Peptides against a protein of PDB entry 3QIS. Designs and how they scored, part 4

Target 1, 334 residues: chain A of PDB entry 3QIS
Amino acid sequence: PSLELSRREFVFENVKFRQLQKEKFQISNNGQVPCHFSFIPKLNDSQYCKPWLRAEPFEGYLEPNETVDISLDVYVSKDSVTILNSGEDKIEDILVLHLDRGKDYFLTISGNYLPSCFGTSLEALCRMKRPIREVPVTKLIDLEEDSFLEKEKSLLQMVPLDEGASERPLQVPKEIWLLVDHLFKYACHQEDLFQTPGMQEELQQIIDCLDTSIPETIPGSNHSVAEALLIFLEALPEPVICYELYQRCLDSAYDPRICRQVISQLPRCHRNVFRYLMAFLRELLKFSEYNSVNANMIATLFTSLLLRPPPNLMARQTPSDRQRAIQFLLGFLL

## One batch from the design tools (peptide; aimed at target 1 Y276)

Design b1_p8_7 (made by RFdiffusion4)
Pose (drawn by RFdiffusion4):
Structure b1_p8_7 (pose): chain A 293 residues (1-134, 168-310, 319-334), chain P 8 residues (1-8)
Amino acid sequence: PSLELSRREFVFENVKFRQLQKEKFQISNNGQVPCHFSFIPKLNDSQYCKPWLRAEPFEGYLEPNETVDISLDVYVSKDSVTILNSGEDKIEDILVLHLDRGKDYFLTISGNYLPSCFGTSLEALCRMKRPIRERPLQVPKEIWLLVDHLFKYACHQEDLFQTPGMQEELQQIIDCLDTSIPETIPGSNHSVAEALLIFLEALPEPVICYELYQRCLDSAYDPRICRQVISQLPRCHRNVFRYLMAFLRELLKFSEYNSVNANMIATLFTSLLLRPPPSDRQRAIQFLLGFLL
Amino acid sequence: SALLPNPF
């Protein structure tokens, strides 16, 4: 049971939020007998690697002496973007490739991460006047820029918030917001709209903070009480919530053109603005509908 | 307000 590896060191340079990288290498069974390989957790872990990293394939069977290409894939999603933004985690790791009844092969992962305004808290973004990778703001300039674009160009946009944008444009929009305060956000209206949804979804703390979540559901049927729960939010969260509710009510005025109705808004934005740490789903859409109407 | 004043 022996393996030959084309390389054991891999570099993921300038890793960005939601931008896929692949570092590929070849495994060859140079032994005399067939072997089984698999990636294993390091002593006392649950997984063989961190969430932003994946091996494809992660296990297999090799006769003497067939070869197989292994793809080491890096993808920073909403699960890792905040800790990598914060520096609580780095683009580094060790993969242990394990021959069943044999040697271990140690693969070193290195590289660097570029922080994004996406996955950054509303509070910190309100404190930062300049782009992240170039008195606090009422709302983060990034969310204002996305909403400003949609307000200007997308009020009459057919199927707004119902048609997915382009992956390439989403990344361009994110990089644009990370590095600039532009005159115009690049990309189609559908891309800008989706980037807004991704922004809300990627927030480390939702627009409606986690501890106020349950109170919102309980209060879902009393508009006076719902508004008061909103008053308990920090200033930046309260402002973003009010700002978005006003924006969505503005879009409802053009529903005959943009097909944006209360039903779609409630089911789309409730889970983004109001996340927990069933029928609560119903009190939640009721909570949000109380503001839209 | 649907659109807040320009912060810049």

Design b1_p8_7_s1 (made by RFdiffusion4, then SolubleMPNN; from b1_p8_7 with S1P N6D)
Fold by OpenDDE base, seed 5:
Structure b1_p8_7_s1 (fold): chain B 334 residues (1-334), chain A 8 residues (1-8)
Amino acid sequence: as target 1 above (334 residues)
Amino acid sequence: PALLPDPF
């Protein structure tokens, strides 16, 4: 079997969080026999490509002189955004197109990623006084290393270093402050807030706005700004309630005093963000006659975002664990 | 009023 490929090198410029890019190429059977093609893993890989890449179709059959179009889709999800923001991973891959009883064809994938405040740690974002796109990549690495050390010191109850007045971290990330302050000012009377989806184009504009500027007003509808807050919380590498405290939150779910003690043990930025969000959500609940928002809906929605099970426990979460997690959050809304 | 002071 033999194939001809129209292209073997692909460049994806200016890849962004949640923005799909597509490149296409053709494969043609220039042999005299039918062939089966498939993308296969390299010797040390479990998958044929990195998590942010997909081929469609990834396998198929070609008769002699048949041609098929293959789409290479690049999409940075919540599961890929953190490693791309840190520069641990890059927009680079090699695909192996295998023929049954034939040759391997290598495809080169390259490009550049544009960092996002989405998928960046709360600790690093509290150190960023400027939009993430104004921060040099070298300084983003230093901010993540410093953020890890500050998280560990906070967990160990070590005294904060006497950082100079210019180097003091923000109390909460500016991005989450901007989203919540906008919703507090403009969305308290919004009918079906957090129940109506946002517009995908407006969500992209909000993400780009927060990555590149400090806006006076966030663009888009109140529904799009509300969904952008949910996407931000979902994309956090460490949830607002750190994984280390997850089980203690479930164990304390019916004791409001112990729940408050568990929250007091969060790192400073996580504790501030949690208290800020709870203050906002309690304010929305005062307008329930206008916005159709109730405590059970809000607790159910935000529990999955704020109190995520550790990755090793995700597959083992019981309906009882989910109900305890909801009850924990209800004790801060009521 | 803002829920928190300006972070800046």
Scores: peptide ipSAE 0.041, ipTM 0.781, DockQ to the pose 0.567
OpenDDE base, seeds 1, 2, 3, 4: peptide ipSAE 0.040, 0.039, 0.040, 0.040; ipTM 0.777, 0.778, 0.782, 0.780

Design b1_p8_7_s2 (made by RFdiffusion4, then SolubleMPNN; from b1_p8_7 with S1M N6D)
Fold by OpenDDE base, seed 4:
Structure b1_p8_7_s2 (fold): chain B 334 residues (1-334), chain A 8 residues (1-8)
Amino acid sequence: as target 1 above (334 residues)
Amino acid sequence: MALLPDPF
């Protein structure tokens, strides 16, 4: 069996968070026998492609002289955004198109990723006074490495913040401030806030706006701005309540005094973001007659974003753990 | 009234 491929090199320029790109190519059975094709993992890989890439179809059957179009879809989700922002991963892959009882065909995927404030750490964002797209990629790497080291030092209580001439970090990321201040100003009376989905086009505009500028006003509907805040919180590499405190939050869920003590142990940026969000959500709840928002809905929604189980425990989360996590957050909303 | 002062 043999195939002809219309293209073998694919370039995905300016890949962005949540922006789908598609490249298509054609495969043709130029042999005299039917053939089965499949994308197969490389040696030592578990998957035929990186998490941000998909082939459609990824397998199929071709009669002699039959032709099929294959779509290569590049989509950076919350699961890939952090590693692309840090430069740990890149828009580079090799696909192996295997022909049953035939040869392998190699496809080269390349391109560039444009960093996002979505999927960037709270620590790094607190050091970014400018939009992330204005920050040199080398400096983004340094900021993420320094953020990890400072988080570790803060948890260990070992080193006073060196009063060195580095500009003081922001109290909260500017992106969170912009989103929450917009919602506080314009969305408190918005019916079904956080219950109605935003528009995908508006979400992309909001993301691009926050990545490239410091706007006076965020574009889009209140629903899109609200969903952008949820997406932002979901995409955080470390949740607003750090993984190290997860179990202590569950254990303290029914003691509001212990809950406040646990939050006081968060890194400065995480603690500030948590308090800022809780202040906003308590203000939003004062308008419940207008916005149809209640404490149980908000606690249920935001708990999954703010108080995530550590990756090693995600598969073991019980309904009881989820209820404790909700109860923990309720103690800050009421 | 902003929930927090402008961080800028």
Scores: peptide ipSAE 0.042, ipTM 0.785, DockQ to the pose 0.570
OpenDDE base, seeds 1, 2, 3, 5: peptide ipSAE 0.037, 0.037, 0.039, 0.037; ipTM 0.770, 0.776, 0.776, 0.767

Design b1_p8_8 (made by RFdiffusion4)
Pose (drawn by RFdiffusion4):
Structure b1_p8_8 (pose): chain A 293 residues (1-134, 168-310, 319-334), chain P 8 residues (1-8)
Amino acid sequence: PSLELSRREFVFENVKFRQLQKEKFQISNNGQVPCHFSFIPKLNDSQYCKPWLRAEPFEGYLEPNETVDISLDVYVSKDSVTILNSGEDKIEDILVLHLDRGKDYFLTISGNYLPSCFGTSLEALCRMKRPIRERPLQVPKEIWLLVDHLFKYACHQEDLFQTPGMQEELQQIIDCLDTSIPETIPGSNHSVAEALLIFLEALPEPVICYELYQRCLDSAYDPRICRQVISQLPRCHRNVFRYLMAFLRELLKFSEYNSVNANMIATLFTSLLLRPPPSDRQRAIQFLLGFLL
Amino acid sequence: EFVNHYEP
């Protein structure tokens, strides 16, 4: 049971939020007998690698002496973007490739991460006047820029918030917001609209903070009480919530053109603005509908 | 009414 590896060191340079990278290498069974390989967790872990990293394939069978290409894939999603933004984690790791009843092969993962305004808290963004990778703001300039674009160009946009944008444009929009305060956000209206949804989803702390979440559901049927729960939010969260509710009510005026109705808004934005750490789903859409109407 | 504002 022996393996030959084309390389053991891999570099993921300039890793960005939601941008896929692949580092490929070849495994060859140079032994005399067939072997089984698999990636294993390091002593006392649950997984063989961190969430932003994946091996494809992660296990397999090799006769002597067939070869197989292994793809080491890096993808920073909403699960890892905040800890990599913060520096609580780095683009580094060790993969242990394990021969069943044999040697261990150690693969070193290195590289660097570029922080994004996506996955960054509303509070920190309101404190930062300049782009992240170039008195506090009432709302983060990035969300204002996305909403400003949609307000200017997308009020009459057919199927707004119902048609997915382009992956390439989403990344251009994110990089644009990480590095600039542009005159125009690049990409179609559908891309800008989706980037807004991704922004809200990627927030480390939702627009409606986690501890106020349950109170919102309980209070879902009393508009006076719902507004008061909103008053308990920090200033930046309260402002973002009010700002978005006003924006969505503005879009409802053009529903005959943009097909944006209360039903779609409630089911789309409730889970983004009001996340927990069922029929609660119903009190949640009721909570949000109370503001839209 | 929607007010498009973000500065202090």

Design b1_p8_8_s1 (made by RFdiffusion4, then SolubleMPNN; from b1_p8_8, 3 letters changed)
Fold by OpenDDE base, seed 2:
Structure b1_p8_8_s1 (fold): chain B 334 residues (1-334), chain A 8 residues (1-8)
Amino acid sequence: as target 1 above (334 residues)
Amino acid sequence: DFVLQYEP
């Protein structure tokens, strides 16, 4: 069996968070026998491609002189955004198109990723006074390393922030401020806020706006801005309530005094963001007659974002743990 | 009033 491929080199320029890119190529059976094709893992890989890449179809049969179109889809989700932002991963892969009882055909995937404030740590974002696209990638790496070291120092209560040499960090990321300020100004009377989905095109515009500028106004509907806040919180590598405090939040859920003590132990940036979000959500709840938002809905929605189980416990979350997590947030909304 | 105390 043999195949002819219309193309073997693919370049995905300016790959962005949540922006689907597609490249297509044709494979043709130029042999005299039917053939089965499949994308196969390389010798040391469990998957035929990286998590941000997909082939469609990834396998199939071709009769003699049959041709099929294959789509290579590049999509950076919340699961790949952090490692691409840090430069730990890159828009590079080699796909192996295997022909049963035939040859392997290699496809080269290349490109560049454009960093996003989505999937970046709260600590790093508090150090970024400019849009992330204005920050050199080398400096993003340094900011993440410094942010990790400061998080660890803050958790250990060891060293006061050396106020001397580095620019004073923001109290909250500017991106969170921009989203929440917009929602506070324009969305308090919005019917079905956080209940109606945003538009995908508007979400992409909001993400690009936050990555590239400090706007006076965020583009899109109130629903799209509200969903962008949810996407931002979901994409955080470390949730607003750090994984180390997850169990203590559940254990304290019915004691408002202990809940406040647990929050006081968060790293400075996380603690500030938590308090800021809770203050906003309490203000939003005053307009419940207009926006149809209630404390139980908000607590249920934001609990999954702010108080995520650690990866090792995610599969073991009980309905009781969920209810405790909701109760923990309710103590800050009521 | 929700005071957005954090100007960027």
Scores: peptide ipSAE 0.034, ipTM 0.755, DockQ to the pose 0.487
OpenDDE base, seeds 1, 3, 4, 5: peptide ipSAE 0.032, 0.033, 0.030, 0.031; ipTM 0.748, 0.746, 0.744, 0.744

Design b1_p8_8_s2 (made by RFdiffusion4, then SolubleMPNN; from b1_p8_8 with N4L H5Q)
Fold by OpenDDE base, seed 2:
Structure b1_p8_8_s2 (fold): chain B 334 residues (1-334), chain A 8 residues (1-8)
Amino acid sequence: as target 1 above (334 residues)
Amino acid sequence: EFVLQYEP
């Protein structure tokens, strides 16, 4: 069997969080026999491609002189955004297109990723007074390393923040402030807030706006701004309530005094964000007659975002654990 | 009044 490929080198320029890019190529059976093609893993890989890449179709049959279009889809989800923001991963891959009883054909994938405030740590964002796209990638790495060290020091209660040499961090990320300020100003009377989906185009505009600017007004509908806040919270590498405190939140869920003590043990940035969000949500609940928002709906929605089970416990989360997690948040909304 | 105590 033999194939002809229309292209073997693919460049994905300016890859962004949640923005689908597609490149297409043709494969043609220039042989005299039917062939089966498939994308196969390299010797040390479990998958034929990185998590942000997909081929469609990834396998198939070609009759002699048959041609098929293959789409290479690049999509950075919440699962890949953090490692791309840190530069731990890059928009580079090699795909192996295998022919049964034939040759391997190598496809080179390259490109560049544009960092996002989505999938960046709260600690790094608190140190980032400018839009993330204005920050050199080298400085983003340093900010994440410094943020990790500061988180660990804060958890250990050992060292006061050296107030001396580094610019004082923000109390909350500017991106969260911008989203919440917009929702507070314009969305308190919005019917079905957090219940109606946003528009995908508006979500992309909001993400790009937060990554590139400090706007006076966020673009898009109140529903899109509300969903952008949910996406932001979901994409956090460490949830607003750190994984280390997850079990203690569940154990304290019916004791409002212990719940407040658990929150007081969060890293400074996480604690500030939690209190800020709870204050906003309590204000939003005063407009329940207009926005159809109630405490149970909000607690249910935000619990999955703010109080995520650690990765090792996700498969074991019981309905009782979910109810305790909801009850924990209800104690801050009521 | 929800005071956004945090200016960016």
Scores: peptide ipSAE 0.034, ipTM 0.756, DockQ to the pose 0.497
OpenDDE base, seeds 1, 3, 4, 5: peptide ipSAE 0.033, 0.032, 0.032, 0.033; ipTM 0.746, 0.744, 0.750, 0.747

Design b1_p8_8_s3 (made by RFdiffusion4, then SolubleMPNN; from b1_p8_8, 3 letters changed)
Fold by OpenDDE base, seed 4:
Structure b1_p8_8_s3 (fold): chain B 334 residues (1-334), chain A 8 residues (1-8)
Amino acid sequence: as target 1 above (334 residues)
Amino acid sequence: SFVLQYEP
């Protein structure tokens, strides 16, 4: 069996968070026998491609002289955004198109990723006074490494943050401030806020806006701005409540005094963001007559974002653990 | 007013 491929090299330029790109190619059975094709893992890989890449179809049969179109889809989700922002991963892959009883065909995937404030750590974002797209990639790497080291140092109580460094970190990321300030100003009276989905085009505009500028006003509907805040919180590599405190939050969920003590142990940026969000949400709840928002709905929604189980516990989260996590947040909303 | 003053 043999195949002819119309293309073997694919370049995905300016890949962005949540923006689908597609490249297509044709495979043709130029042989005399039917053939089965499949994308197969490389020797050390569990998957035929990286998490941000997909082939469609990834397998199939071709009769003699049959041709099929294959789509290569690049989509950076919340699951891939952090590793691409840090440069741990890149828009590079090699796909192996295997032909049963035949040979392998190699496809080269390349391109560039444009970093996003979505999927960037709170620590790094607190150091970014400018839009992330204005920050050199080398400096982004340094900021993430420094952020990790400072988080560890802060947890270890070892070094007072030298308040004398000429560049004081922001109290909260500018991106969170922009989103929440917009919602506070314009969305408190919005019916079904956080219940109605945003528009995908508006979400992309909001993401691009936050990545490239410091706007006076965020574009899009209140629903799109609200969903952008949810997406931002979901995409955080470390949730607003750090994984190290997850179990303590559950254990304290019914004692509001202990809950406040647990929050006081968060890293400064995480603690500030948490307090900022809780105070916004308490203000939003005063408008419940207009926005149809209640504390249980908000606590349920934000719990999954703010108080995520550590990756090692994610598969073991019980309904009881989820209810405790909700109760923990309720103690800050009421 | 919940103004976290964003000092730019």
Scores: peptide ipSAE 0.035, ipTM 0.753, DockQ to the pose 0.472
OpenDDE base, seeds 1, 2, 3, 5: peptide ipSAE 0.035, 0.033, 0.033, 0.034; ipTM 0.762, 0.756, 0.749, 0.749

Design b1_p8_8_s4 (made by RFdiffusion4, then SolubleMPNN; from b1_p8_8, 3 letters changed)
Fold by OpenDDE base, seed 1:
Structure b1_p8_8_s4 (fold): chain B 334 residues (1-334), chain A 8 residues (1-8)
Amino acid sequence: as target 1 above (334 residues)
Amino acid sequence: PFVLQYEP
């Protein structure tokens, strides 16, 4: 069996969080026998491609002189955004198109990723006074390393940060402040806030706006700005309530005093963000007659974002754990 | 309202 490929090199320029890019190529059976093709893992890989890449179709049959179009889809989700922001991963891959009883055909995937404040740590964002696209990638790496070290020092109750000559970190990320301040100013009376989905184009504009500027106003509808806040919280590598405190939140869920003590043990930026969000959500609940927002809906929605189960628990919650998690958050909304 | 004054 033999294949002809119309293209073997693919370049995905300016890949962004949640922006789908597609490149297409043709494969043709230039042999005299039917053939089965498939994308196969490399020798040490479990998957035929990286999580941000997909081939469609990834397998099939070709009769002699048959041609099929294959789409290569690049999409950076919340699952890939953090490692791409840090430069730990890159828009580079090699696909192996295997022909049954035939040859392997190698496809080269390359490109560049544009960093996002989405999927960046709260610690790094608190040190980032400028938009992430203005920050050199080398400095993003340093900010993440420094952020990890400060998180560890904070958890270990080690010596107070020397008030040395480094610029004081922000109390909350500017991106969270921009989103919440916009919602507070313009969305408190918005009917079905956090219940109506935003527009995908507006969500992309909001993400690009936060990544590239410090706007006076966030573009898009109140629904899109509200959904952008949810996406931001979901994309955090470490949830607003750190994984280390997850079980203690569940165990304390029915004791409001213990719940407040658990929150006091969060890293400074996480604790500030949590308190800021809870203050905003309590304010939003005063407008329930206008926005249809209630404490149970908000607790249910935000619990999945703020209080995620640790990866070692396979991101699974029992119905009891979910109820405890909701009850924990309710103690801050009421 | 706990306005965290974001000093820019």
Scores: peptide ipSAE 0.032, ipTM 0.736, DockQ to the pose 0.468
OpenDDE base, seeds 2, 3, 4, 5: peptide ipSAE 0.028, 0.029, 0.029, 0.029; ipTM 0.726, 0.729, 0.730, 0.729

## One batch from the design tools (peptide; aimed at target 1 N272)

Design b1_p9_1 (made by RFdiffusion4)
Pose (drawn by RFdiffusion4):
Structure b1_p9_1 (pose): chain A 293 residues (1-134, 168-310, 319-334), chain P 9 residues (1-9)
Amino acid sequence: PSLELSRREFVFENVKFRQLQKEKFQISNNGQVPCHFSFIPKLNDSQYCKPWLRAEPFEGYLEPNETVDISLDVYVSKDSVTILNSGEDKIEDILVLHLDRGKDYFLTISGNYLPSCFGTSLEALCRMKRPIRERPLQVPKEIWLLVDHLFKYACHQEDLFQTPGMQEELQQIIDCLDTSIPETIPGSNHSVAEALLIFLEALPEPVICYELYQRCLDSAYDPRICRQVISQLPRCHRNVFRYLMAFLRELLKFSEYNSVNANMIATLFTSLLLRPPPSDRQRAIQFLLGFLL
Amino acid sequence: SHLLEAMEE
């Protein structure tokens, strides 16, 4: 049971939020007998690697002496973007490739991460007047820029918030917002609209803070009470919520053109603005509908 | 502007 590896060290340079990278290497069974390989957790872990990293494939069977290409894939999603933004985690790791009844092969993962305004808290963004990788703002300039673009160009946009944008343009929009305060956000209206949804989803703290979440559901049927629960939010969260509710009510005026109706808004934005840490789904859409109408 | 003003409500 022996393996030959084309390389053991891998570098993921300039890793970005939601941008896929692949570092590939070849495994060859140079032994005389067949072998089984698999990536294993390091002593006392649950997984063999961190969430932003994956091996493809992560296990297999090799006769002497067939070869197999292994793809080490890095993808920073909403699950890891905040800790990498914060520096609580780094683009580094060790993969232990394990031969069943044999040697262990140690693969070193290194590289660097570029922080994004996406996955950054509303509070910190309101305190930063310049792009992240170039009194507080009422709302983060990034969300204002996305909404400003949609308000200007997308009020009459067919199927707004129902058609997915382009992956390439989403990345361009994110990098644009990380590095600039542009005159125009690049990309189609569908891409800008989706980038807004992704922005809300990627927030480390939702627009409606987690501890107020349950109170919102309980209060879902009393508009006076719902508005008071909103008053308990920090200034920046309260402002973003009011700002978005006003924007969505503005879009509802053009529903005959943009197909944006209360039903779609409620089911789309409720889960983004009001996240927990069933029929609560119903009180939640009721909560949000109380503001839209 | 009216979107920004809506936060004062």

Design b1_p9_1_s1 (made by RFdiffusion4, then SolubleMPNN; from b1_p9_1, 4 letters changed)
Fold by OpenDDE base, seed 4:
Structure b1_p9_1_s1 (fold): chain B 334 residues (1-334), chain A 9 residues (1-9)
Amino acid sequence: as target 1 above (334 residues)
Amino acid sequence: SSLLESTLE
């Protein structure tokens, strides 16, 4: 069997978080026998492609002289955004199109990723006084490495942050401030806030706005701004409540005094973001008669975002653990 | 005062 491919090189320029890109090519059976094709893993790979890439169809059957269109879809989700922001991964892959009893055909995927404040650590973002797209990639790497080291030092209680450094970190990421301050100003009376989904186009505009500017006002509906906050929190590499404190939050869930003590042990940026979010959510709950938002709904929603189980425990999270996590957060909303 | 100021002061 043999195939003809219309294209073998694919370039995905300016790949962004949550922005789908598609490239298409044709495969044709120019042989005299039917053929089955499939994308196969390379040696030592578990998958035929990286998590941000998909082929559709990834397998199929072609009669002689049959042609099929294959779509290569590039989509950076929360699961790939962090590793692309850090440059640990890149918009580069090699796909192996295998022909049963035939040859392998190699497809080259290349391109560039545009960094996002979504999927960037709170520590790094607190050091970014400018939009992430204005920060040189080299400086992003340095800021992430420094952020890791400062988190470790903070956990180890070793070095007081040198208050004398001319570049004091922000108290909270400007992106969090922009989102929450907008919601606080304009969305407290919004019916079904955090219950009604935003518009996908508006979400993309909000993401692009936060990545490229410091706006006076965030574009889009209150629902889109609210969903953008949820997406931001979900995309954090380290949740607002650090993984190291997860179990202690569950253990303290019914003791509000211990809960406050656990939060006091968060790194400064995480603690500030947590307090700021809790203050906002308590203000939002004062308007429950207008917005139909209640503490149980908010606690349930935000617990999954703020108090994520460590990756090693994620598969083992019990309904009891979830209820404890919700109860932990309720103690800050009531 | 912003919500931030009122929370972190």
Scores: peptide ipSAE 0.246, ipTM 0.901, DockQ to the pose 0.463
OpenDDE base, seeds 1, 2, 3, 5: peptide ipSAE 0.217, 0.226, 0.214, 0.207; ipTM 0.894, 0.898, 0.896, 0.890

